# Designs tried in a protein design run: peptides against a protein of PDB entry 7AE7. Part 305

Target 1, 321 residues: chain A of PDB entry 7AE7
Amino acid sequence: KVYKDLREFLEVLEQEGQLIRVKEEVNPEPDIAAAGRAAANLGKNQPAVFFEKIKGYKYSVVTNVHGSWQNHALMLGLDKNTSTKDQFYELNRRWDKFPVPPNVVKREAAPCKENVIDKDINLFEILPLYRINEQDGGFYISKASVVTADPEYPDDFNKLNVGTYRIQVKDRDRVGIQALAMHDIAVQLEKAEAENKPLPIAITIGNNPLVTFMASTPVGYNQNEYEFVGALQDGVPMDIVKSDLYDHLYVPAGSEVVLEGHIIPRVRTVEGPFGEFPGSYSGARLQCEVKIDRITHRTNPIFENLYLGIPWTEIDYLMAL

## One batch from the design tools (peptide; made by RFdiffusion4, then SolubleMPNN)

Design b2_p30_3_s4 (from b2_p30_3, 18 letters changed)
Fold by OpenDDE base, seed 4:
Structure b2_p30_3_s4 (fold): chain B 321 residues (1-321), chain A 30 residues (1-30)
Amino acid sequence: as target 1 above (321 residues)
Amino acid sequence: MPEYEEVVEENKKRNEEAEKAFYEAQKLAE
């Protein structure tokens, strides 16, 4: 089975008993994190948790989407009880199908384009933001697939990067991004900053689960993550659409929310602390700042965010491959 | 179901609280 978007995957998770739906109104803090911990304590078959109603917000949150081997099997379109060994075998088999080029769909056919915000941008109106950990230095978007290109080769699709980075909300229309030197985005940013130019960026939230998986999977600088998504879909291309602001950036057609903007050149602002593990905080650091210039989103967008559970975090499942 | 206006007001208050909480957290991190 191939999924066009997060919603199709969530439907399958629910059908397979791998999604808990919380229908009662919850407080964003601490209830989301608490419910996630409770779900993690259910054992090896950790379900996703979907919060339908969040106090103070219009839209829903889903967490722990990748939080189990069952969810991972389902992501690959396999039986939820497929062994880890067989999942790895199938993953490797499909990996060899690279490249599978994506389909570029028209703007009118892309669900992520259903709504547009181009003025008076306020991230808190679109995303039910909450602190994952009590001592977090802010609100994080921790499961976004961030799209950037090489500013020297903007038309080279092979240099289009889709990565996962820690993103702290800094203002209504600004976010901090942790672009570490080992990330492909850091190479691209260095080139832009050398010329004192903004780096175009699209921060995509709530994607096809294989997009999120590939965004967390290291690939070569000259390899496109979307072409791997097609490979992992057993040769079925994924659907992408051109960003609204940039001709050279493409986003998943089914993204719940797309934040389009730019990294401000040569600006660094305080980011963090963030609790990567229970009781473990990364220090505050100076990180890059993104100005959000445009938002596109699906009607009733679902905010997919990372769950940091014990003993295994969702990150552990995303990185263990 | 709360009236749409009540939801809007609650959302506004929550957003303001979130922003405040963010800035307070940032000041604590400085």
Scores: peptide ipSAE 0.113, ipTM 0.547, DockQ to the pose 0.101
Fold by OpenDDE base, seed 5:
Structure b2_p30_3_s4 (fold): chain B 321 residues (1-321), chain A 30 residues (1-30)
Amino acid sequence: as target 1 above (321 residues)
Amino acid sequence: MPEYEEVVEENKKRNEEAEKAFYEAQKLAE
């Protein structure tokens, strides 16, 4: 089975007993984190947790989408009880199908384009933000697939990067992003900053689970993550659409929310602290700042965010492959 | 005032506190 978007995957998770739906109104804190921990305590088959109603917000949150081997099997369109060994075998088999080029769809055919906000941008109106950890220095967007391009080769699709980065909300229309030297985004940013130019960016939230998986998987600088998504879909291309602000940036057609903007050149602001693991806080550091210039989103967008559970985090499943 | 505006102000306060703590720590490390 191939999924077009997060919603199709969530439907399958629910059908397979791998999603808990919380229908009652919850407080953003501490209820989201508490319910996530409670779900994690249900054993090895940790379900996703979907919160329909969050006090003070209009939209829903889902966590722990990738938080189990069962969810991982289902992501690959396999039986949920497929062994880890067989999942790896199938993953490797499909990996050899690279490259599978994506389909570029028209703007009118892309669900992520259903709504547009281009003035008076307020991230808090679109995303039900909460502290993942009690001691976090702010709110984080932890499962975004961030799209950037090489500013010297903007039309080279092979240099289009889709990665996962730590993103802290700084203001209504600003976020901090941790662009480490080992990330492809850091190479692209260095080139932009050498000329004192902004780096175009699209921060995509709530994607096809294979997009999120590939954004968290290191690939070569000249390899496009979307072409791997097609490979992991057993040769079925994924759908992408051109960003609204930039001709050379393409986003998943089915994204729940797309934040389009730019990294401000040569500006560094305090980011953090963030608890990447219970009891291990990455300290505050000077990091890059993104100005959000435009938002596109699906009607009733779902905010997919990271689950930080004990003993296994969702990151452990994303990085263990 | 929308309930999320309180959340925005809380976030702002937390960011300011984190920033203050960062610069205080930097001064102590020098």
Scores: peptide ipSAE 0.320, ipTM 0.819, DockQ to the pose 0.842
Fold by OpenDDE base, seed 1:
Structure b2_p30_3_s4 (fold): chain B 321 residues (1-321), chain A 30 residues (1-30)
Amino acid sequence: as target 1 above (321 residues)
Amino acid sequence: MPEYEEVVEENKKRNEEAEKAFYEAQKLAE
């Protein structure tokens, strides 16, 4: 089975008993994090947790989408009881199908384009932001697939990077991004900053689960993550659409939310702390700042965010394959 | 709905606190 978007995957998770729906209104803090932890305590079969109503917000949150081997099997379109060994085997088999080029769809065919915000941007109106950990230095977007390109080779599709980075919300239209030197985004940013130019960026939230998976998987600088998604879909291309602001950036057609903007050149602001693991915080650091210039989103967008729990975090499952 | 403004202000405050902590830690490392 192939999923076009997060919603199709969530439907399958629910059908397979791998999604808990919380229908009662919850407080963003601490209830979301607490409920996530409670779900993790249900044992090895950790379901996704979907919060329909969050006090103070219009839209929903889903957590722990990748938070179990069952969810991982389902992501691959396998039986939820597929062994980890067989999941690895299938993943490796499909990996050899790289590259599978994506389909570029028209703007009108892309669900992520249903709504546009191009003025008076307020991230809090679109995303039900919450602190994952009480001691976090702010609100984090932790499962975004961030799209950037090489500013020297903007038309080279193979240099289009889709990565997962820690993103702290700084203001209504500002986010901090942790671009580590080892990441392709840092190379691209260095090139932009050498010329004191902004780096175009699209931060995509609530994607096809294989996009999120590949964005968390290191690939070569000259390899496109979307072409791996097609490979992992057993040769079925994924659908992408051109960003609204940039001709050279493509986003998943089915993204729940797309934040389009730019990394401000040669600006660093404090980001963190963030509890990456239970009881451990990454220190505060000077990180890049992104200005959000445009938002596109699906109607009633779902904010997919990371679950951090004991003993296993969702990151452990994303990195385990 | 908590006024989005309150949430933004809280976020700014937390970030400022983190900034302060960061600079304090740097001064201690010097």
Scores: peptide ipSAE 0.041, ipTM 0.609, DockQ to the pose 0.653
Fold by OpenDDE base, seed 2:
Structure b2_p30_3_s4 (fold): chain B 321 residues (1-321), chain A 30 residues (1-30)
Amino acid sequence: as target 1 above (321 residues)
Amino acid sequence: MPEYEEVVEENKKRNEEAEKAFYEAQKLAE
């Protein structure tokens, strides 16, 4: 089984008993985090948790999509009871199929283009934002697949980077992004800032689960994560579409939400604190700032966000494979 | 006003407080 988008995967998770649907209206805080922790305590078969109604917001939230070995097996299109050993074997077998180039679809064929917001940008109208941890300095987008290119080689598809970064919501149309020196985005940003130019960026939310997986998996600077997604789909190309603002940026065709904008050159603002692990807070630091210039989204977009809890976090599963 | 507008203003205040705390901590380290 290959998934075109998050919705197809959530349908399979629900069919396989790996998704809990919360139909009652919840408060963003503390109910989302509390329900996630309660679901995690159900044992090794930690389901995704889908919140249909969030007080004060129009749209839904899903958490813990990658939060179990069963969910990972299903992500690979395997039986949910496939052993960890057999999952690793299958991952390694499929990895050797790299590269599998993606299909570029037309704008009219991409679900992420169903709706457009190009003025009066307000992230809170589209995303049901909340604090993941009680002591967080603000709201975070923690499972985004962030698309950037090398500004020196913008047309080199092999240098197109799709990565996962910590993103704090700073204002209606501004986010802070943690770009560490070891990340590919930091190399690209350094080149842009050397010329005092903005770095084009697309922050994509609610993707095909293999896109999210690959965005969290380190690859070479000259390797495209989308070509690995095709490999992990056993040779089936994924679908991508050109961004609206930038000819050289491509986003997953099925993304729930796409935030298009730019990293402001040579600007650093305070980001954090954030609870990376329960009881462990990274201090506030000066980080990059992104201006959001355009949003495209599916009708009734689903906000996929990271589950952080004890004893296991969703990141433990994303990094274990 | 939609309920989320109150949340926007709350988030702004939290960010401002975090910024203040960061710069105060830097001054103490100098």
Scores: peptide ipSAE 0.430, ipTM 0.866, DockQ to the pose 0.790

Design b2_p30_4_s1 (from b2_p30_4, 16 letters changed)
Fold by OpenDDE base, seed 3:
Structure b2_p30_4_s1 (fold): chain B 321 residues (1-321), chain A 30 residues (1-30)
Amino acid sequence: as target 1 above (321 residues)
Amino acid sequence: KKEEEELKKLLEEIEKKNQERNAAAEAAFL
């Protein structure tokens, strides 16, 4: 089975008994993080947790989407009881199908374009933001697929990067981003900052689960993550659409939310702390700052965010394949 | 069903602990 978007995947998770729907209104803190920890304690079959109603917010949150081997099997369109060994075998078999070029859809055919916000941007109106850990220095967007390009070769689709980065909300229209030197985004940012130019960016939230998987998987600088998504879909192309602000940036057509903007050149602001692992906080650091200039989103957007719990977090499953 | 009941019980325990914590916080600010 192939999924067009997060919603088609959540439907399958629910049908397979791998999603729990919380229909009662919850407090953003501490209830979302506490329920995530509770779901982790359910043993080997850790379900996704979908919060329909969050106090003070209009939209829903889903966590732990990749939080089990059953969810990974379903992501690959396999039986949920497929062994980790057979999942790995099938992943490798499909990886050899690279490249599978994506299908570029028209703007009118892309669900991520249903709504537009281009003035008075407020991230808190679109995303039910909460602290993942009680000691976090702010709200984090921890499961975004971030799209950037090489500013020297903007039209080279093979240099288009889709990566996962730690993102702290800084203001209504600003986020901090951790661009580590080991990430392709750091190479692209260095080129932009050398010329004192902004780096164009699209921060995409609530994607096809294979996009989120590939954004968390390091690939070569001249390899496109979307072409691997098509390979992992057993040769079925994924659907992408051009960003609204930039002709050279393409986003998943089915994204729940797309934050379009730029990394401000040569600006560094305090970010953190963040609880990356239980009992370990990464200290406050100077990080890059992104200005959000435009938002596109699906009607009733689902905020997919990372679950952080006891050992075998969602990150551990994303890195274990 | 069992996992949904266990999660519901865990959510009820979390809500109870949050109510106890909020009541303790209100009692500490009075």
Scores: peptide ipSAE 0.018, ipTM 0.500, DockQ to the pose 0.033
Fold by OpenDDE base, seed 4:
Parts: sequence; C-alpha cells; structure tokens
Structure b2_p30_4_s1 (fold): chain B 321 residues (1-321), chain A 30 residues (1-30)
Amino acid sequence: as target 1 above (321 residues)
Amino acid sequence: KKEEEELKKLLEEIEKKNQERNAAAEAAFL
C-alpha cells in the first residue's frame, strides 16, 4: 500500500485499529498532551489520536501518527504485526532503490492548493496551536517537513532539502526555526546570510507519512529526500508540486498546510524552552525567524503535531530507524 | 475499544479539573 497523503494513512490506521478518534470537543491544553500520554500508556500498539474538535479552533489535530512499530509497519504498507526485524529488512531492501524521482503534478491537481491565504495571515486561524508540554515557552509546530534549497544552486534538485526542525510560533505570521549547524538547512542559511539575502522556505504540515519519516532521517547534502520516499514506496514515485512563491521549491502535493515564506537574514530571536523529552527541556536560544508570506491548505486542514509521551515517544520512533 | 473509553474518561476528568480551576480563578478575581 502507498499513501498519497496523511488522510489515506489515517484511514488505514483507523481500519487497522491504530487510530483513536475523539469526537467530543477538547481543550487544546492540557487535553491533547494528556490524551497523548494516555494513548502511550495503553501499552503495546500505541495508536494515533485524532481530535475532531478543538475548543477555540476551526480544525482538527492528529498526534502519535508514527508512535508505534505497528504504525511504522503500516507506513511501509506492511501488515501491522510485521516484526521490527522484518520492517528493517524491508526498509533496507527499498533504500537500495534510491533514487526514485518524484512526479511533478500540476497546481490544479495538488490538494495542498485548495485554499490560499496571501493577506492578513494568521497561523492561529489555520492551525489549532497548543503547548505540547506545560512548561513550553510557546506553541510549537514540531512535525513539519521543511523545504529549502541551496541558494548558490537553486535549480539543483539533489540539493533540495526536506528536514524536520523545531518551529516555535512567534506571531500570527512569524515562526522561529531551530537551524542547528548539523542540519543541511544551516549550510543553506549560511550561504544566504553571507550575501544578506532571505532564504526561501516552505514549511509543510500533515504529509504522506514517508515524507515525515524521510524529513527526520539524515541523508547526504546532495541527496533528495523525495527520491528516498519513492524508494521507500517500493519504486512508486511520490507526488510533488511547485511552491506558489518559488520556482525552485517543491512541496508534497497532498500536504494539509503549506507555509511559504523566507528566513529573515541575520535576525535572531529568542526560541524555547521546549520539552524534547519528558521532564527535560532544551534551553532558550537565539534562533532564526521566518516570515510567512503565503499559506496554501486543504479544506478542513488536519494539524499533524508531535506527541511527546512515555519512553518511546513518537520522536524516538522517528529517530530509531 | 476499552482503550478509547479509558481515554474519553481521562479527557472528561481533565475537562472537569480545568472547569474547577477556571471557576476558582474567576472567584479569586471577584
């Protein structure tokens, strides 16, 4: 099984009994994080949790999408009871199919383009934002696949980077991004900042689960994560679409939300603290600031966000492979 | 599932605690 988008994956998770649907209205805090902790405490087969109604917001939230070995098996289109060993064997077998180039779809065929916001941008109108941890210094977008390119080689598709970075909401149209020196985005940003130029960025939320997986998986600087997604789809290309603002940035065609903008050159603002692990916070740091210039989104967009629960959090599963 | 029912009960308990906390905060400002 191959998934075009998050929705097709959530449907399979629900069919396989790996999704809990909460239909009752919940408070964004503390209920989402508490429900995630409860789901993690269910023991084996930790399900995703889908919240249909969030008090004060228009749209839904899903958490813990990658939060179990069963969900990882299903992501690979395997039986949910496939052993971790057999999942690893299959992952490696498929990895050898790299590169599998993506299909570039027309704008009109891309679900992420159903709605456009290019004025009066307010992230709180599109994303049901909440604190993941009680002591978090703000609202985080913790499971975005962030698309950037090399500003010296913008047309080199092999240098197109799709990575997962910690993103704190700063204002209705501003986010902080943690670009560490070990991240490919930091190399690209250094080049842009050397010339005092903005770095074009697309922050994509609610993707095909293999996009989210590959965005969390380190690859070579001259390797494209979308070409690995096609490999992990057993040789089926994924669908991408050109960004609206930038000819050189491509986003997953099925993204629930795409935040298009730029990293402001040579600006640093306070980001954090954030609870990366239960009971541990990374300190506040000066990090990059992104201006959001355009949003495209699916109708009734689903905010996929990271669940931070008891040992083997969703992040531990994303990093353990 | 039994799991979903346990999750719903937890959410209901959290909502109740939040309502009690908000009512106590409102009463402290009166």
Scores: peptide ipSAE 0.018, ipTM 0.449, DockQ to the pose 0.037
Fold by OpenDDE base, seed 5:
Structure b2_p30_4_s1 (fold): chain B 321 residues (1-321), chain A 30 residues (1-30)
Amino acid sequence: as target 1 above (321 residues)
Amino acid sequence: KKEEEELKKLLEEIEKKNQERNAAAEAAFL
């Protein structure tokens, strides 16, 4: 099985008994985190948790999408009871199919383009933002696939980077991003900042689960994560679409939300603290700041966010492979 | 049991890499 988007994957998770729907209205805090913890306590077969109604928000949240080996097997289109060994064998077998180039679809064919916001941008109107941990210094977007390019080689598709970074919401149209020196985005940002230029960015939320997986998986600087997604789809290309603001940035065609903008050159603002693990907080630091200039989104967008519960966390499963 | 131990070991190696990554991130801002 191959998935076009998050929605097709959530349908399969539900059919396989690997998704719980919370149909009652929940408070963003503490109920989302509490329900996530309760789902994690169900044992080794941790389901995704889908919150249909969130008080004060219009849209839904899903969490723990990658939070089990069953969910991981289903992501690969395998039987949910496939052994971890057989999942690794299949992953490695498919990895050797790299590169599988994506299909560039027309704007009109991309679900992420159904709605546009280009003025009066307010992230709180589109994303049901909540504190993941009680002591977090703000609201985090923790499961975004962030698209950037090399500003020296913007037309080199092999240098297009799709990565996962810690993103704190700073204002209605501002986010802080943790671009560490070991990340490909930091190399690209250094080049832009040397010239005092903005770095173009697209922050994509609610993707095909293999996009989210590959965005969390380290690859070479001259390797495109979308070409690995096609390999992991057993040679079926994924669908991408050109960003609205930038000719050289491509986003997953099926993204629930796309935040298009730029990293402000040579600006650093206070970000954090964030509870990366229960009882472990990374301190407040000076981080890069992104201006959001445009939003595109699917109708009734689903906010996919990371579950940070007791071990094993969803990040442990995403990084485990 | 052996597959669960290999999995647990892989996950411990990843937790270790994440901790090393977070510690390196901590050291890069000092």
Scores: peptide ipSAE 0.000, ipTM 0.323, DockQ to the pose 0.020
Fold by OpenDDE base, seed 1:
Structure b2_p30_4_s1 (fold): chain B 321 residues (1-321), chain A 30 residues (1-30)
Amino acid sequence: as target 1 above (321 residues)
Amino acid sequence: KKEEEELKKLLEEIEKKNQERNAAAEAAFL
């Protein structure tokens, strides 16, 4: 099975008993994180948790989408009971199909383009933001697939980077991003900042689960994560669409939310602390700031966000390969 | 079903604790 978007994957998770739907209104804090902890305590079959109603917000949240080996098997379109060994074998077999170039779809065919916000941007109106951990220094977007390009080679599709970064919400239209020197985005940002230019960015939320997986998987600077997604789809191309602001940035056609903007050159703001591991917080740091200039989103967008549970967190499954 | 019922019970307990905390906070400001 191949998934076009997060919604097709959530449907399969629900059919397979790997998604719990919470229909009752919850408080964003502490209920989302507490319910996630409860789901993690259900043992090896850690389900995704879908919150339909969140007090003070219009839209839904889903957490723990990648939070089990069953969910990982289903992501690969395998039987949910497929052994970790057989999942790894199949992953490696499919990896050898790289590159599988994505299909570029028209704007009108991309679900992520159903709605546009280009003025009075307020992230809190689109995303049900909450603190993931009680001591977090703010609201985090932790499962975004962040799209950037090489500013010297914007038309080189092999240098298009799709990565996962810690993103703190700073204001209605501002986010802090943790771009570490070892990340491809940091190389691209250094080139932009050398010329005192903004770095174009698209922060994509609620994707095809293999996009989220590949965005968390290190690849070479001259390798495109979307071409690996096609390989992991057993040779079926994924669908991408051109961003609205930038001709050189492509986003998943099925993204729930796309935040288009720029990294402000030579600006650093306080980001953190964040609970990277249960009971472990990274300190506050000076990190890059993104201005959000445009939002595109699906109707009734689902905010996919990270769940940090007990050992075998969703991060552990995303990083385990 | 059993997992949904366990999660539902936990959410009800969390909501109850939050209501108790809010009521205690309101009572401390009076």
Scores: peptide ipSAE 0.018, ipTM 0.486, DockQ to the pose 0.035

